Peptides against a protein of PDB entry 5VVV. Designs and how they scored, part 28

Target 1, 276 residues: chain A of PDB entry 5VVV
Amino acid sequence: FLCGVVEGFYGRPWVMEQRKELFRRLQKWELNTYLYAPKDDYKHRMFWREMYSVEEAEQLMTLISAAREYEIEFIYAISPGLDITFSNPKEVSTLKRKLDQVSQFGCRSFALLFDDIDHNMCAADKEVFSSFAHAQVSITNEIYQYLGEPETFLFCPTEYCGTFCYPNVSQSPYLRTVGEKLLPGIEVLWTGPKVVSKEIPVESIEEVSKIIKRAPVIWDNIHANDYDQKRLFLGPYKGRSTELIPRLKGVLTNPNCEFEANYVAIHTLATWYKSN
Target 2, 276 residues: chain A of PDB entry 5VVV as posed
Amino acid sequence: FLCGVVEGFYGRPWVMEQRKELFRRLQKWELNTYLYAPKDDYKHRMFWREMYSVEEAEQLMTLISAAREYEIEFIYAISPGLDITFSNPKEVSTLKRKLDQVSQFGCRSFALLFDNIDHNMCAADKEVFSSFAHAQVSITNEIYQYLGEPETFLFCPTEYCGTFCYPNVSQSPYLRTVGEKLLPGIEVLWTGPKVVSKEIPVESIEEVSKIIKRAPVIWDNIHANDYDQKRLFLGPYKGRSTELIPRLKGVLTNPNCEFEANYVAIHTLATWYKSN

## One batch from the design tools (peptide; made by RFdiffusion4, then SolubleMPNN)

Design b1_p10_6_s2 (from b1_p10_6, 8 letters changed)
Fold by OpenDDE base, seed 4:
Structure b1_p10_6_s2 (fold): chain B 276 residues (1-276), chain A 10 residues (1-10)
Amino acid sequence: as target 1 above (276 residues)
Amino acid sequence: KEKMRKIALS
C-alpha cells in the first residue's frame, strides 16, 4: 500500500530542505511514499525533454538519497503530454533518455502523468493510434518495459476523476482502453468522483476499479489549494472510509502549496491509514 | 473548482 504525499500542485515547488523535512515527517508517521510531480518544475512538464544540468542532477541525487535514508519510496513523475507526439520515435527516445538520467540518480520508481492536457491528438498520432488512450498506453507500456518493469510505475489518466469521464466512469471508452491495454504491473492514479473529492464513496472505487481492471492509487486533492491562493485547507483528512484501504493500491495526498500548512493534513492521513 | 486546475493550463 502506497501512503504518503504527492507534490502535484501548480505554483512554487517545495525547496529541497522542505522535501527532506517531509521525508522525516513521513517516516515518523509511518508513511512510505513521495511522488515528485510539481507542475511548475520546468523539466517535469513544460520542458520535459530537457536533461538536468550538473547542479540539478546533484540536487536530485541528494534528494533521492535522503528519501532512501528515511525509507521513503521516491517516485519520479514526468508530464510529457502537453506537446509530445506519441507516434514519433524521437519523442519516445527523448523520454527514455530523460528517465535514464533520473535512473542514474538512483531513482527506481516512476510515473507518467497525462493529467490536465488536451484530449485532441495531433494529425500524425491520429494516423497511428485509434484513440488518445491507445497513444498514452502505448508509450506508457513501452517506457515501463524499457525501464525493466520497475516495482512501482504509475500512470495518471487524462480522465483521472468521475467528472472527466465521458460519458461516465463505467462506460468511458478511454478508461476501458486503459484497463484493457495498460500492462497489469502499472498502477493508475485517480482523484475520486471529482478533481477535489469532498467524499470518496466505496462504490465509486469499485466502479473505477472494474473498468481499469485494478485497484487505483488515490491522488487525493482534499487539501489542495493551488486553485484558490487565498485559501488554506487546515482540516483533517476525512470523507474517506477506512473500508477504502483494502480496495486501493495507495493514497497520496496532494496538499496545500504552502509546506508549513500541511502538518494536520499529513498527520491525519497517517492516523486514517493506521486505523485499519 | 474542478475547472481551475485546467484554467491554470489555458
Scores: peptide ipSAE 0.086, ipTM 0.842, DockQ to the pose 0.240
Fold by OpenDDE base, seed 2:
Parts: C-alpha cells; structure tokens; sequence
Structure b1_p10_6_s2 (fold): chain B 276 residues (1-276), chain A 10 residues (1-10)
C-alpha cells in the first residue's frame, strides 16, 4: 500500500530542504511514499525533454538518497503530454533517455502523468493510434518495459476523476482502453469523483476499479490549494472511509503549496491509514 | 483544453 504525499500542485515547488523534512515526517508517521510531480518544475512538464544539468542531477541524487535514508519510496513523475508526439520514435527515445538519467540518480519508481492536457492527438498520432488512450497506453507500456518493469510504476489518466470521464466512469471508452491495454503491473492514479473530492465513496472506487481492472492509487486533492491562493486547507484528512484501504493500492495526498501548512493534512492521513 | 491549474469543479 502506497501512502504519503504527491508534490503535484501548480505553483512554486518545494525546496530540497522541505522535501527532506517531508521524508523525515513521513517516516516518523509510518508513511512510505513521495511522488515527485511538481507541475511548475520546468523539466517535469513544460520542458520534459530537457535533461538535468550536472547541478540539478546532484540535487536530485541527494534528494533520492535522502528518501532512501528515511525509507521513503521516491517516485519520479514526468508529464510529457503537453506536446509529445506519441507516434514519433524520437520522442519515445527522448523520454527513455530522460528516465534513464533519473534511473542513474538511483530512482527505481516512476510515473507517467497525462493529467491536465488536451484530449486531441496531432495528425501523426491519429494515423497510428485508434484513440488518445491507445497512444498513452502504448508509450506507457513501452516505457514500463524499457525500464525493466519497475516494482512501482504509475500512470495518471487524462480522465483522472469522475467529472472528467466521458460519458461517465463506468462507460468511459478512454478508461476502458486503459483498463484493457495498460500492463497489469502499472498502477493507475485516481482522484475520486471530482478534482477536489469532499468525499470519496467506496462505491465510486469499486466503479473505477472495475473499468481500469485494478485497485487505483488515490491522488487526493482534499488539501490542494493551488487553485485558490487565498486559502489554506488546515483541516484533517476526512471523507474517506477506512473501508477504502483494502480497495486501494495507495493514497497520495496532494496538499497545500505552502509546505508549512501541511502538518495536519499529512499527520491525519497517517492516522487514517493506521486506523485500519 | 489544457488546464493551467487544478480547480475544484462543482
């Protein structure tokens, strides 16, 4: 069971010292996972093709080593979906080289994120792939296999919550394709009924699990505040039954952008997780 | 359409 934090917000990423402090807290609270997915990290999303510099590599190696020191699984995410051409073997090779570099930093767990992108494929991809889901699954499977089928590999769908599913969760052709064609060793991130879900009912997890043919990892935006800079979500982790735990592969909370605001959010997630 | 931020969708 993956339980911890996704740094998955828009806005200023956490500094390395904050991330190390996070790992210390995660260990102390018996949480086990950190997903590196800061949207405004240039080489994560907008410039995903760009290799890390020597200095950036040293920082990431240090960060990954710190995660290991605290027994936290460091999952490196990349979000190529803004401008990747899925059918272009050069793009696939570029993605492979980027993840090879991160593998050299000692990273062993990875994620491909296709959240918050346009649903339209380019003309070249339309000639090769039957749908956007087919394109995403193809590259995800290829990357997963290329990396030697790492123990933890995550996929974030474009339809990552109920409100993004067309026509709905259970009937989504996109999620059906993901469920049917994504290799079984790849985990699927899910956010619940909404982008920010006040509640995540058990039935909603059963519904999505059926179509994706696996228990999801929750990307939980309950404490996310990147959409409203005037708000801090200081309340407890709530509106998730502990009955979700046996039906999930994990829960990763995407908390407030302000690192210092997240004590209650993360601590109460840990309490929730340990209550089952 | 690309989203620049996550939002609480009603």
Amino acid sequence: as target 1 above (276 residues)
Amino acid sequence: KEKMRKIALS
Scores: peptide ipSAE 0.076, ipTM 0.819, DockQ to the pose 0.459
Fold by OpenDDE base, seed 1:
Parts: sequence; C-alpha cells; structure tokens
Structure b1_p10_6_s2 (fold): chain B 276 residues (1-276), chain A 10 residues (1-10)
Amino acid sequence: as target 1 above (276 residues)
Amino acid sequence: KEKMRKIALS
C-alpha cells in the first residue's frame, strides 16, 4: 500500500530542504511514499524534454538519497502531454533519455502523467492511434518495459476523476481502453468523483476499479489549495471510509502549496491509514 | 487554461 504525499500542485515547488523535512515527517508517521510531480517545475512539464544540468542532477541525487535514508519510496513523475507527439519516435526516444538520466540518479520508481491536457491528438497521431487513450497506453507500456518493468510505475489518466469521464465512469471508452491495454503492473492514479472530492464513496472506487481492471492509487486533492491561493485547508483528512484501504493500491495526498500548512493534513492521513 | 480546469471543478 502506497501512503504519503504527492507534490502535485500548481505554484512554487517546495525547496529541497522542505522535501527532506517532509521525508523525516513521513518516516516518523510510518508513511512510505513521495511522488515528485510539481506542475511548475520546468523540466517536469513545460520543458519535459530538457535534460537536467550538472547542478540540478546533484540536487536530485541528494534528494533521492535522502528519501532512501528515511525509507521513503521516491517516485519521479513526468508530464509530457502538453506537446508530445506520441507517434514520433524522436519524442519517445527523448522521453527514454530523460528517464534514463533520472535512473542514473538512483531513482527506481516512475510515473507518467496525462492530467490537465486537451483530449485532441495532432494529425500525425490520429493516423497512427485509434484514440487518445491508445496513444497514451502505447507510450506508457513502451516506457515501462524499456525501464525493465520497475516495481512501482504509475499512470495518471486524462480522465482522472468521475466528472472528467465521458459519458460517465462505467461507460468511458477512454478508461475502458486504459483498463484493457495498460500493462497490469502499471498503477492508475485517481482523484475520486471530482478533482477535489469532498467524499470518496466505496461504490465510486468499485465502479472505477471495474473499468480500469485494478485498484487505483488515490491522488487526494482534499487539502489542495492551488485553485484558491486565498485559502488554506487546515482541517483533518476526512470523508474517506477506512473501508477504502483494502480496495486501493494507495493514497497520496496533494496538500497546500504552503509547506508549513500541511502538518494536520499529513498527520491525519497517517492516523486514518493506521486505524484499519 | 489549466489552473482554470481545477478551479471550475472544485
């Protein structure tokens, strides 16, 4: 069971010292996972093709080493979906080289994220792939196999919550294609019925699990504040039955942008997880 | 556009 934090918000990324302090807190609270997915990190999303500099490499190696010291699984995410051409072998090779570099930093767990992108493929991709889901699954499977089938590999769908599913969760052709064609060793991220789910009912997890043919990892936006910078979410982790735990592969909370605001969010997630 | 998608669905 993956339990911990995803740094998955829009806004200023956390500094390396905040991430190290996070790992110390995660270990202390018997949580085990950190997903590196900061939306405004240039080489994560907007400039995903760009290799890390020597200085950036040293910082990432130090961060990955710190995660290992605190027994935290470090998952490196990349979000190529803004401008990748899935059918272009040069784009696929560029993604491979980027993940090879991160593998050299000592990273062993990875994620491909296709959240918050347009559903339209370019003309070249439409000639090769039957749908957007087919294009995403093809590259994800290829990268997963290229990396030697790492123990932890995550996929974030474009339809990552109930409100994004067309026509709905159980009838989505996109999620059907993901469930049928995504390799079984790849985990699927999900935010619940909404982007920010006040509640995640058990029945809603059973519905999505059926179509994706696996238990999801919850990307939990309950404490996310990147959509309203005038608000801090300081309340406890709530609106999730402990009956979800045996039906999930994990829970990763995406908390407030302000690192100092997240004590209650993370601590109460840990209490929830241990209450089962 | 992208920040607006999360805002519109929260």
Scores: peptide ipSAE 0.074, ipTM 0.830, DockQ to the pose 0.387
Fold by OpenDDE base, seed 3:
Order: structure tokens, then sequence, then C-alpha cells
Structure b1_p10_6_s2 (fold): chain B 276 residues (1-276), chain A 10 residues (1-10)
């Protein structure tokens, strides 16, 4: 069971010292996972093709080593979906080279994120792939196999919550293709009925699990505040029955952008997880 | 894109 934090918000990424402090807190609270997915980190998303510099490589190697020191699984995410051409072998090879570099830093766990992108394929991809889901699954499976089928590999769908599913969760052709074609060793990220789910009912997890043919990892936006900089969510982790735990592969909270605001958010997630 | 999550969260 993956339990911890996703740094998955828009806005200023956390500094390396904050991330190391997070790992110490995660270990202390018996949490086990950090997903590196900062949306405004340039080489994560907007410039996903660009290799890390020598200085950036040293920082990432140090961060990955710190995660290992605290027994935290470091998952490196990349978000190529802004401008990738899925049908172009050069784009696939560029993605492979980027993940090879991160593998050389000692990273062993990875994620491909297709959240917050346009639902339309380019003309070249439409000639090759039957749907956007087929294009995403093709590259995800190829990358997963290329990396030697790592123990932890995550996929974030474009339809990552109930409100984004067309026509709905159980009838989504997109999620059906993901469930049928995504390799079984790849985990699927989900935010619940909404992007910010006040509650995540057990029945809603049973519904999505059926179509994706696996238990999801919850990307939990309950404490996310990147959508309104005047909001600070200081309340406890709530609106999730502990009956979800045996029905999930994990829970990763995407908390407030302000690092110091997240004590209650992360601590109460840990209490929730240990209460089962 | 940033706006999409921000709009969907609002």
Amino acid sequence: as target 1 above (276 residues)
Amino acid sequence: KEKMRKIALS
C-alpha cells in the first residue's frame, strides 16, 4: 500500500530542504511514499524533453539518496502530454533518454502523467491510434517495459476523476481502453468523484476499479489550494472510510502549496492509514 | 491547462 505525499500542485515547487524535511516527517509518521510531480518544475512538464544539467543532476541524486535514507519510495513523475506526438519514435526515444538519466540518479519508481491536457490528438497520432487512450497506453506500456518493469510504475489518466469521465465512469470508452490495454503491473491514479472530492464513497471506488481492472492509487486533492491562493486547508483528512484501504493500492495526498501548512494534513492521513 | 485544474476545483 502506497501512503504519503504527491507534490502535484501548480505554483512554486518545494525546495530540496523542504522535501528532505518531508521525508523525515513521512518516516516518523510511518508513511512510505513521495511522488515528485511539481507542475511548474520546468523539466517535469513544460520542458520535459530537456535533460537535467550537471547541477540539477547532483540535486536530484542527493534528493533520491535522502528518500532512501528515510526509507521513502521516491517516484519520479513526468508529464509529456502538453506537446508529445505519441506516434513519433523520436519523441518516445527522447522520453526514454530522460527516464534513463533519472534511473542513473538511483531512481527505481516512475510515473507518466496525462492529467490537465487537451483531449484531442494531433493529425499524425489520429492516423496511428484509434483513440487518445490507445496512444497513451501504447507509450506507457512501452516505457514500462523499456525500464525493465519497475516494481512501482504509475499512470495518471486524462479522465482522472468522475466528473471528467464521458459519459460517466462505468461507461467511459477512455477508461475502458485503459483498463483493457494498460499492462497489469501499472497502477492508475484517481482523485475520486471530483478533482477535489469532499468525500470518496466506497461504491465510487468499486465502480472505477471495475472499469480500470485494478485498485486505484488515490491522488487526494482534499488539502490542495493551488486553485485559490487565498485558501488554506488546515482541517484533518476526512470523508474517506477506512473501508477504502483494502480497496486501494494507495493514497497520496496533494497538500497545500505552503509546505509548513501541511502538518495536520499529512499527520491525519497517517492516523487514518494506521487505524485499519 | 493550469486553468483547467483551477476551473475544475472551483
Scores: peptide ipSAE 0.073, ipTM 0.800, DockQ to the pose 0.587

Design b1_p10_6_s3 (from b1_p10_6, 6 letters changed)
Fold by OpenDDE base, seed 4:
Structure b1_p10_6_s3 (fold): chain B 276 residues (1-276), chain A 10 residues (1-10)
Amino acid sequence: as target 1 above (276 residues)
Amino acid sequence: KEKMKKIALE
């Protein structure tokens, strides 16, 4: 069971010292996972093709080593979906080289994120792939196999919540393709009925699990505030029955952008997880 | 729009 934090918000990424402090807190609270997915990290999303500099490499190596010291699984995410051509072998090879570099930093767990992108494929991709889901699954499977089938590999769908599913969760052709074609060792990220789910009913997890043919990892936006800079979410982790735990592969909370605001959010997630 | 979660699309 993956339980911890995703740094998955828009806005200023956390500094390396905040991330190390996070790992110390995660260990202390018996949580086990950190997903590196900061949307405004340039080489994560906007410039995903660009290799890390020597200085950036040293920082990431140090961060990955610190995660290991605290027994925290460090998952490196990349979000190529803004401008990748899925059918172009050069784009696939560029993504491979980027993940090879991160593998050299000692990273062993990875994620491909296709959240917050347009559903339109370019003309070249339409000639090769039957749908957007087929294109995403093809590259995800190829990268997963290229990396030697790492123990933890995550996929974030473009339809990552109930409100984004067309026509709905159980009838989505996109999620059906993901469930049928995504390799079984790849985990699927999900935010619940909504992007910010006030509640995540058990029945909603059973519905999505059936179509994706696996238990999801919850990307939990309950404490996320990147959509409203005037709000801080300081309340407890709530609106999730402990009956979800046996039906999930994990829960990763995506909390407030302000690192200092997240004590209650993360601590109460840990209490929830240990109450089962 | 790209710098905010797509909660505005809900």
Scores: peptide ipSAE 0.076, ipTM 0.826, DockQ to the pose 0.400
Fold by OpenDDE base, seed 2:
Structure b1_p10_6_s3 (fold): chain B 276 residues (1-276), chain A 10 residues (1-10)
Amino acid sequence: as target 1 above (276 residues)
Amino acid sequence: KEKMKKIALE
């Protein structure tokens, strides 16, 4: 069971010292996972093709080593979906080389994120792939296999919540393709009925699990505040029955952008997780 | 326009 934090917000990423302090807190609270997915990290999303510099490599190696020291699984995410051509072997090779570099930093767990992108494929991809889901699954499976089938590999669908599913969760052709074609060792990220789900009913997890043919990992935006810089979500982790735990592969909270605001959010997630 | 997660505040 993956339980911890996703740094998955828009806005200023956490500094390396905050991330190290996070790992210490995660260990102390018996949480086990950190997903590196900061949207405004240039080489994560906008410039995903760009290799890390020597200095950036040293920082990431240090960060990954710190995660290991605290027994926290460091999952490196990349979000190529803004401008990747899925059918272009050069793009696939570029993605492979980027993940090879991160693997050299000692990273063993990875994520491909296709959240917050347009559903339209380019003309070249339309000639090769039957749908956007087929394109995403193809590259995700290829990367997963190329990396030697790492123990933890995550996929974030473009339809990552109930409100993004067309026509709905149980009938989504996109999620059906993901469920049928995504390799079984790849985990699927999900935010619940909404992007920010006030509640995540058990029935809603059973519904999505059926179509994706696996238990999801919750990307939980309950404490996310990147959409409203005037608000801090200081309340407890709530609106999730503990009956979700046996029906999930994990829960990763995407909390407030302000690192210092997240004590209650993360601590109460840990209490929730240990209450089962 | 940075597609911030438009949390459709319904």
Scores: peptide ipSAE 0.075, ipTM 0.820, DockQ to the pose 0.419
Fold by OpenDDE base, seed 3:
Structure b1_p10_6_s3 (fold): chain B 276 residues (1-276), chain A 10 residues (1-10)
Amino acid sequence: as target 1 above (276 residues)
Amino acid sequence: KEKMKKIALE
């Protein structure tokens, strides 16, 4: 069971010292996972093709080593979906080289994210792939196999919550293709009925699990505030029954952008997880 | 403009 934090917000990424302090807190609270997915990190999303510099490589190697020191699984995410051409072998090769570099830093766990992108394929991809889901699954499976089938590999769908599913969760052709074609060793990220789910009912997890043919990992936006600069959610982790735990592969909270605001958010997630 | 998470779709 993956339990911890996703740094998955828009806005200023956390500094390396905040991330190391996070790992210390995660270990202390018996949490086990950090997903590196900062949306405004240039080489994560907008410039995903660019290799890390020598200085950036040293920072990432140090961060990955710190995660290992605190027994935290470091998952490196990349978000190529803004401008990747799925049918172009050069784009696939560029993604492979980027993930090879991160693997050389000692990273063993990876995520491929297709959240917050346009649903339209380019003309070249439409000639090769039957749907956007087929294109995403093709590259995700190829990358997963290329990396030697790592123990932890995550996929974030474009339809990552109930409100984004067309026509709905149980009838989505996109999620059906993901469930049928995504290799069984790849985990699927989900935010619940909404992007920011006030509650995640057990029945809603049973519904999505049926179509994706696996238990999801919750990307939990309950404490996210990147969408409203006036919002600071300091309340406890709530609106999730502990009956979800046996029905999930994990829970990763995407908390407030302000690192110092997240003590209650992360501590109460840890209490919730240990109460089962 | 900071890309805010697309809550505008809810």
Scores: peptide ipSAE 0.075, ipTM 0.815, DockQ to the pose 0.370
Fold by OpenDDE base, seed 1:
Structure b1_p10_6_s3 (fold): chain B 276 residues (1-276), chain A 10 residues (1-10)
Amino acid sequence: as target 1 above (276 residues)
Amino acid sequence: KEKMKKIALE
């Protein structure tokens, strides 16, 4: 069971010392996972093709080593979906080289994220792939196999919550293609009925699990505040039954942008996880 | 921000 934090918000990324402090807190609270997915990190999303500099490489190696010191699984995410051409072998090779570099930093766990992108493929991709889901699954399976089938590999769908599913969760052709064609060793990220789910009912997890043919990892936006910079979400982790735990592969909370605001959010997630 | 737009549409 993956339990911990995703740094998955829009806004100023956390500094390396905040991430090390996070790992120390995660270990202390018997949580085990950190997903590196900061949307405004240039080489994660907007400039995903760009290799890390020597200085950036040293920082990432130090961060990955610190995660290992605190027994925290470090998952490196990349979000190529803004401008990738899936059918272009140069784009695929560029993505491979970027993940090879991160593998050299000692990273062993990875994620491909296709959240917050348009559903439209370019003309070249439409000639090769029958749908957007087929293009995403093809590259995800190829990268997973290229990396030697790492123990932890995550996929974030474009339809990552109930409200984004067309026509709905159980009838989505996109999620059906993901469930049928995504390799079984790849985990699927999900935010619940909404992007920010006040509640995640058990029945809603059973519905999505049936179509994706696996238990999801919850990307939990309950404490996310990147959509309203005037608000801090300081309340406890709530609106999730402990009956979800046996039906999930994990829970990763995406908390407030302000690192100092997240004590209650992370501590109460840990209490919830241990209550089962 | 794209996520802000999506959340505002829910």
Scores: peptide ipSAE 0.070, ipTM 0.839, DockQ to the pose 0.467

Design b1_p10_6_s4 (from b1_p10_6, 5 letters changed)
Fold by OpenDDE base, seed 2:
Structure b1_p10_6_s4 (fold): chain B 276 residues (1-276), chain A 10 residues (1-10)
Amino acid sequence: as target 1 above (276 residues)
Amino acid sequence: KEKMKEIALE
């Protein structure tokens, strides 16, 4: 069971010292996972093709080593979906080389994120792939296999919540393709009925699990505040029955952008997790 | 154009 934090917000990423402090807290609270997915980290998303510099490599190596020290699984995410051509072997090779570099930093767990992108494929991809889901699954499977089938590999669908599913969760052709074609060792991220789900009913998890043919990992935006710079979500982790735990592969909270605001959010997630 | 999360606040 993956339980911890995803740094998955838009806005200023956390600094390395904050991330190290996070790992210490995660260990102390018996949480086990950190997903590196800061949207405004240039080489994560907008410039996903760009290799890390020597200095950036040293920082990431240090960060990954710190995660290991605190027994926190460091999952490196990349979001190539803004401008990747899925059918272009050069793009696939570029993605492979980028993840090879991160593997050299000591990273062993990875994620491919296709959230917050347009559903339209380019003409070249339309000639090769039957749908956007087929394109995403193809590259995700190829990367997963290329990396030697790492123990933890995550996929974030473009339809990552109930409100983004067309026509709905249970009938989504996109999610059906993901469920049928995504290799079984790849985990699927999900935010619940909404992007920010006030509640995540058990029945909603059973519904999505059926179509994706696996228990999801919750990307939980309950404490996310990147959409409203005037708000801090300081309340407890709530609106999730502990009956979800046996029906999930994990829960990763995407909390407030302000690192210092997240004590209650993360601590109460830990309490929730340990209460089962 | 980069797409952002469409979060309904209310």
Scores: peptide ipSAE 0.055, ipTM 0.803, DockQ to the pose 0.312
Fold by OpenDDE base, seed 4:
Structure b1_p10_6_s4 (fold): chain B 276 residues (1-276), chain A 10 residues (1-10)
Amino acid sequence: as target 1 above (276 residues)
Amino acid sequence: KEKMKEIALE
């Protein structure tokens, strides 16, 4: 069971010292996972093709080593979906080289994220792939196999919540393709009925699990505030029955952008997890 | 309250 934090918000990423402090807190609270997915990290999303500099490499190596020291699984995410051509072998090779570099930093767990992108393929991709889901699954499977089938590999679908599913969760052709074609060792991220789900009912998890043919990892936006700079979410982790735990592969909370605001959010997630 | 991205992507 993956339980911890995803740094998955838009806005200023956390500094390395905050991330190290996070790992210390995660260990202390018996949580086990950090997903590196800061949307405004340039080489994560906007410039995903760009290799890390020597200085950036040193910082990431140090961060990954710190995660290991605190027994926290460090998952490196990349979001190529803004401008990748899925059918172009050069794009696939560029993605491979980027993940090879991160593997050299000592990273062993990875994620491909296709959240917050247009549901349209370019003309070249339409000639090769039957659908957007087929294109995403193809590259995800290829990368997963290329990396030697790492123990933890995550996929974030474009339809990552109930409200984004067309026509709905149980009838989504996109999620059906993901369920049928995504290799079984790859985990699927999900935010619940909404992007920011006040409640995540057990029945909603059973519904999505059926179509994706696996238990999801919850990307939980309950404490996310990147959409409203005037709000801090300081309340407890709530609206999730502990009956979800046996039906999930994990829960990763995407909390407030302000690192200092997240004590209650993360601590109460840990209490929730240990109460099962 | 929904994330502004929900409104933009729906």
Scores: peptide ipSAE 0.058, ipTM 0.808, DockQ to the pose 0.221
Fold by OpenDDE base, seed 5:
Structure b1_p10_6_s4 (fold): chain B 276 residues (1-276), chain A 10 residues (1-10)
Amino acid sequence: as target 1 above (276 residues)
Amino acid sequence: KEKMKEIALE
């Protein structure tokens, strides 16, 4: 069971010292996972093709080493979906080289994210792939196999919540393709019925699990505030029955942008997890 | 609040 934090918000990323402090807190609270997915980290999303500099490499190596020191699984995410051409072998090779660089930093767990992108493929991809889901699954499977089938590999679908599913969760051709064709060792991220789910009913997890043919990892936006910078979510982790735990592969909370605001959010997630 | 993030991503 993956339990911890995803740094997955828009806005100023956390500094390296905050991330190290996070790992210390995660260990103390018996949580085990950190997903590196800061939307405004340039080489994560907008400039995903660009290799890390020597200085950036040293920082990432230090961060990954710190995660290992605190027995936290460090998952490196990349979001190529803004401008990748899935059918172009050069794009696939560029993605492979980027993940090879991160693997050399000592990273062993990875994620491919296709959230917050347009559903339209370019003309070249339409000639090769039957649908957008087929294109995403193809590259994800290829990368997963290329990396030697790492123990933890995550996929974030474009339809990552109930409200984004067309026509709905149980009838989505996109999620059906993901469920049928995504390799079984790849985990699927999900935010619940909504992008920010006030509640995640057990029935909603049973519904999505059926179509994706696996238990999801919750990307939990309950404490996310990137959409409303005038508000801090300081309340406890709530609206999730502990009956979800045996039906999930994990829970990663995407909390407030302000690192200092997240003590209650993360601590109460840990209490919730240990209460099962 | 929650609805605003969905609207911003539509």
Scores: peptide ipSAE 0.060, ipTM 0.815, DockQ to the pose 0.229; fails the geometry check
Fold by OpenDDE base, seed 3:
Structure b1_p10_6_s4 (fold): chain B 276 residues (1-276), chain A 10 residues (1-10)
Amino acid sequence: as target 1 above (276 residues)
Amino acid sequence: KEKMKEIALE
């Protein structure tokens, strides 16, 4: 069971010292996972093709080593979906080289994220793939196999919550393709009925699990505030029954952008997880 | 324009 934090917000990423402090807190609270997915980190999303510099490589190696020191699984995410051409072998090779570099830093766990992108394929991809889901699954499976089938590999769908599913969760052709074609060793990220789910009912997890043919990892935006600069949610982790735990592969909270605001958010997640 | 997640808070 993956339990911890995703740094998955828009806005200023956390600094390396904040991330190391996070790992110390995660260990202390008996949490086990950090997903590196900061949307405004240039080489994560907008410039995903660009290799890390020598200086950036040293920072990432140090961060990954710190995660290992605190027994935290470091998952490196990349979000190529803004401008990748799925049918272009050069694009696939570029993605492979980027993930090879991160693997050389000592990273062993990875994620491919296709959240917050246009649902339309380019003309070249339409000639090769039957749907957007087929294109995403193809590259995800290829990368997963290329990396030697790492123990932890995550996929974030474009339809990552109930409100983004067309026509709905149980009838989505996109999620059906993901469930049928995504290799079984790849985990699927989900935010619940909404992007920010006030509640995540057990029945809603049973519904999505059926179509994706696996238990999801919750990307939990309950404490996210990147969408409203006036919002600071300091309340406890709530609206999730502990009956979800046996029905999930994990829970990763995407908390407030302000690192110092997240004590209650992360601590109460840890209490929730240990209450089962 | 920073793509803030348009969280359609319904």
Scores: peptide ipSAE 0.050, ipTM 0.786, DockQ to the pose 0.440

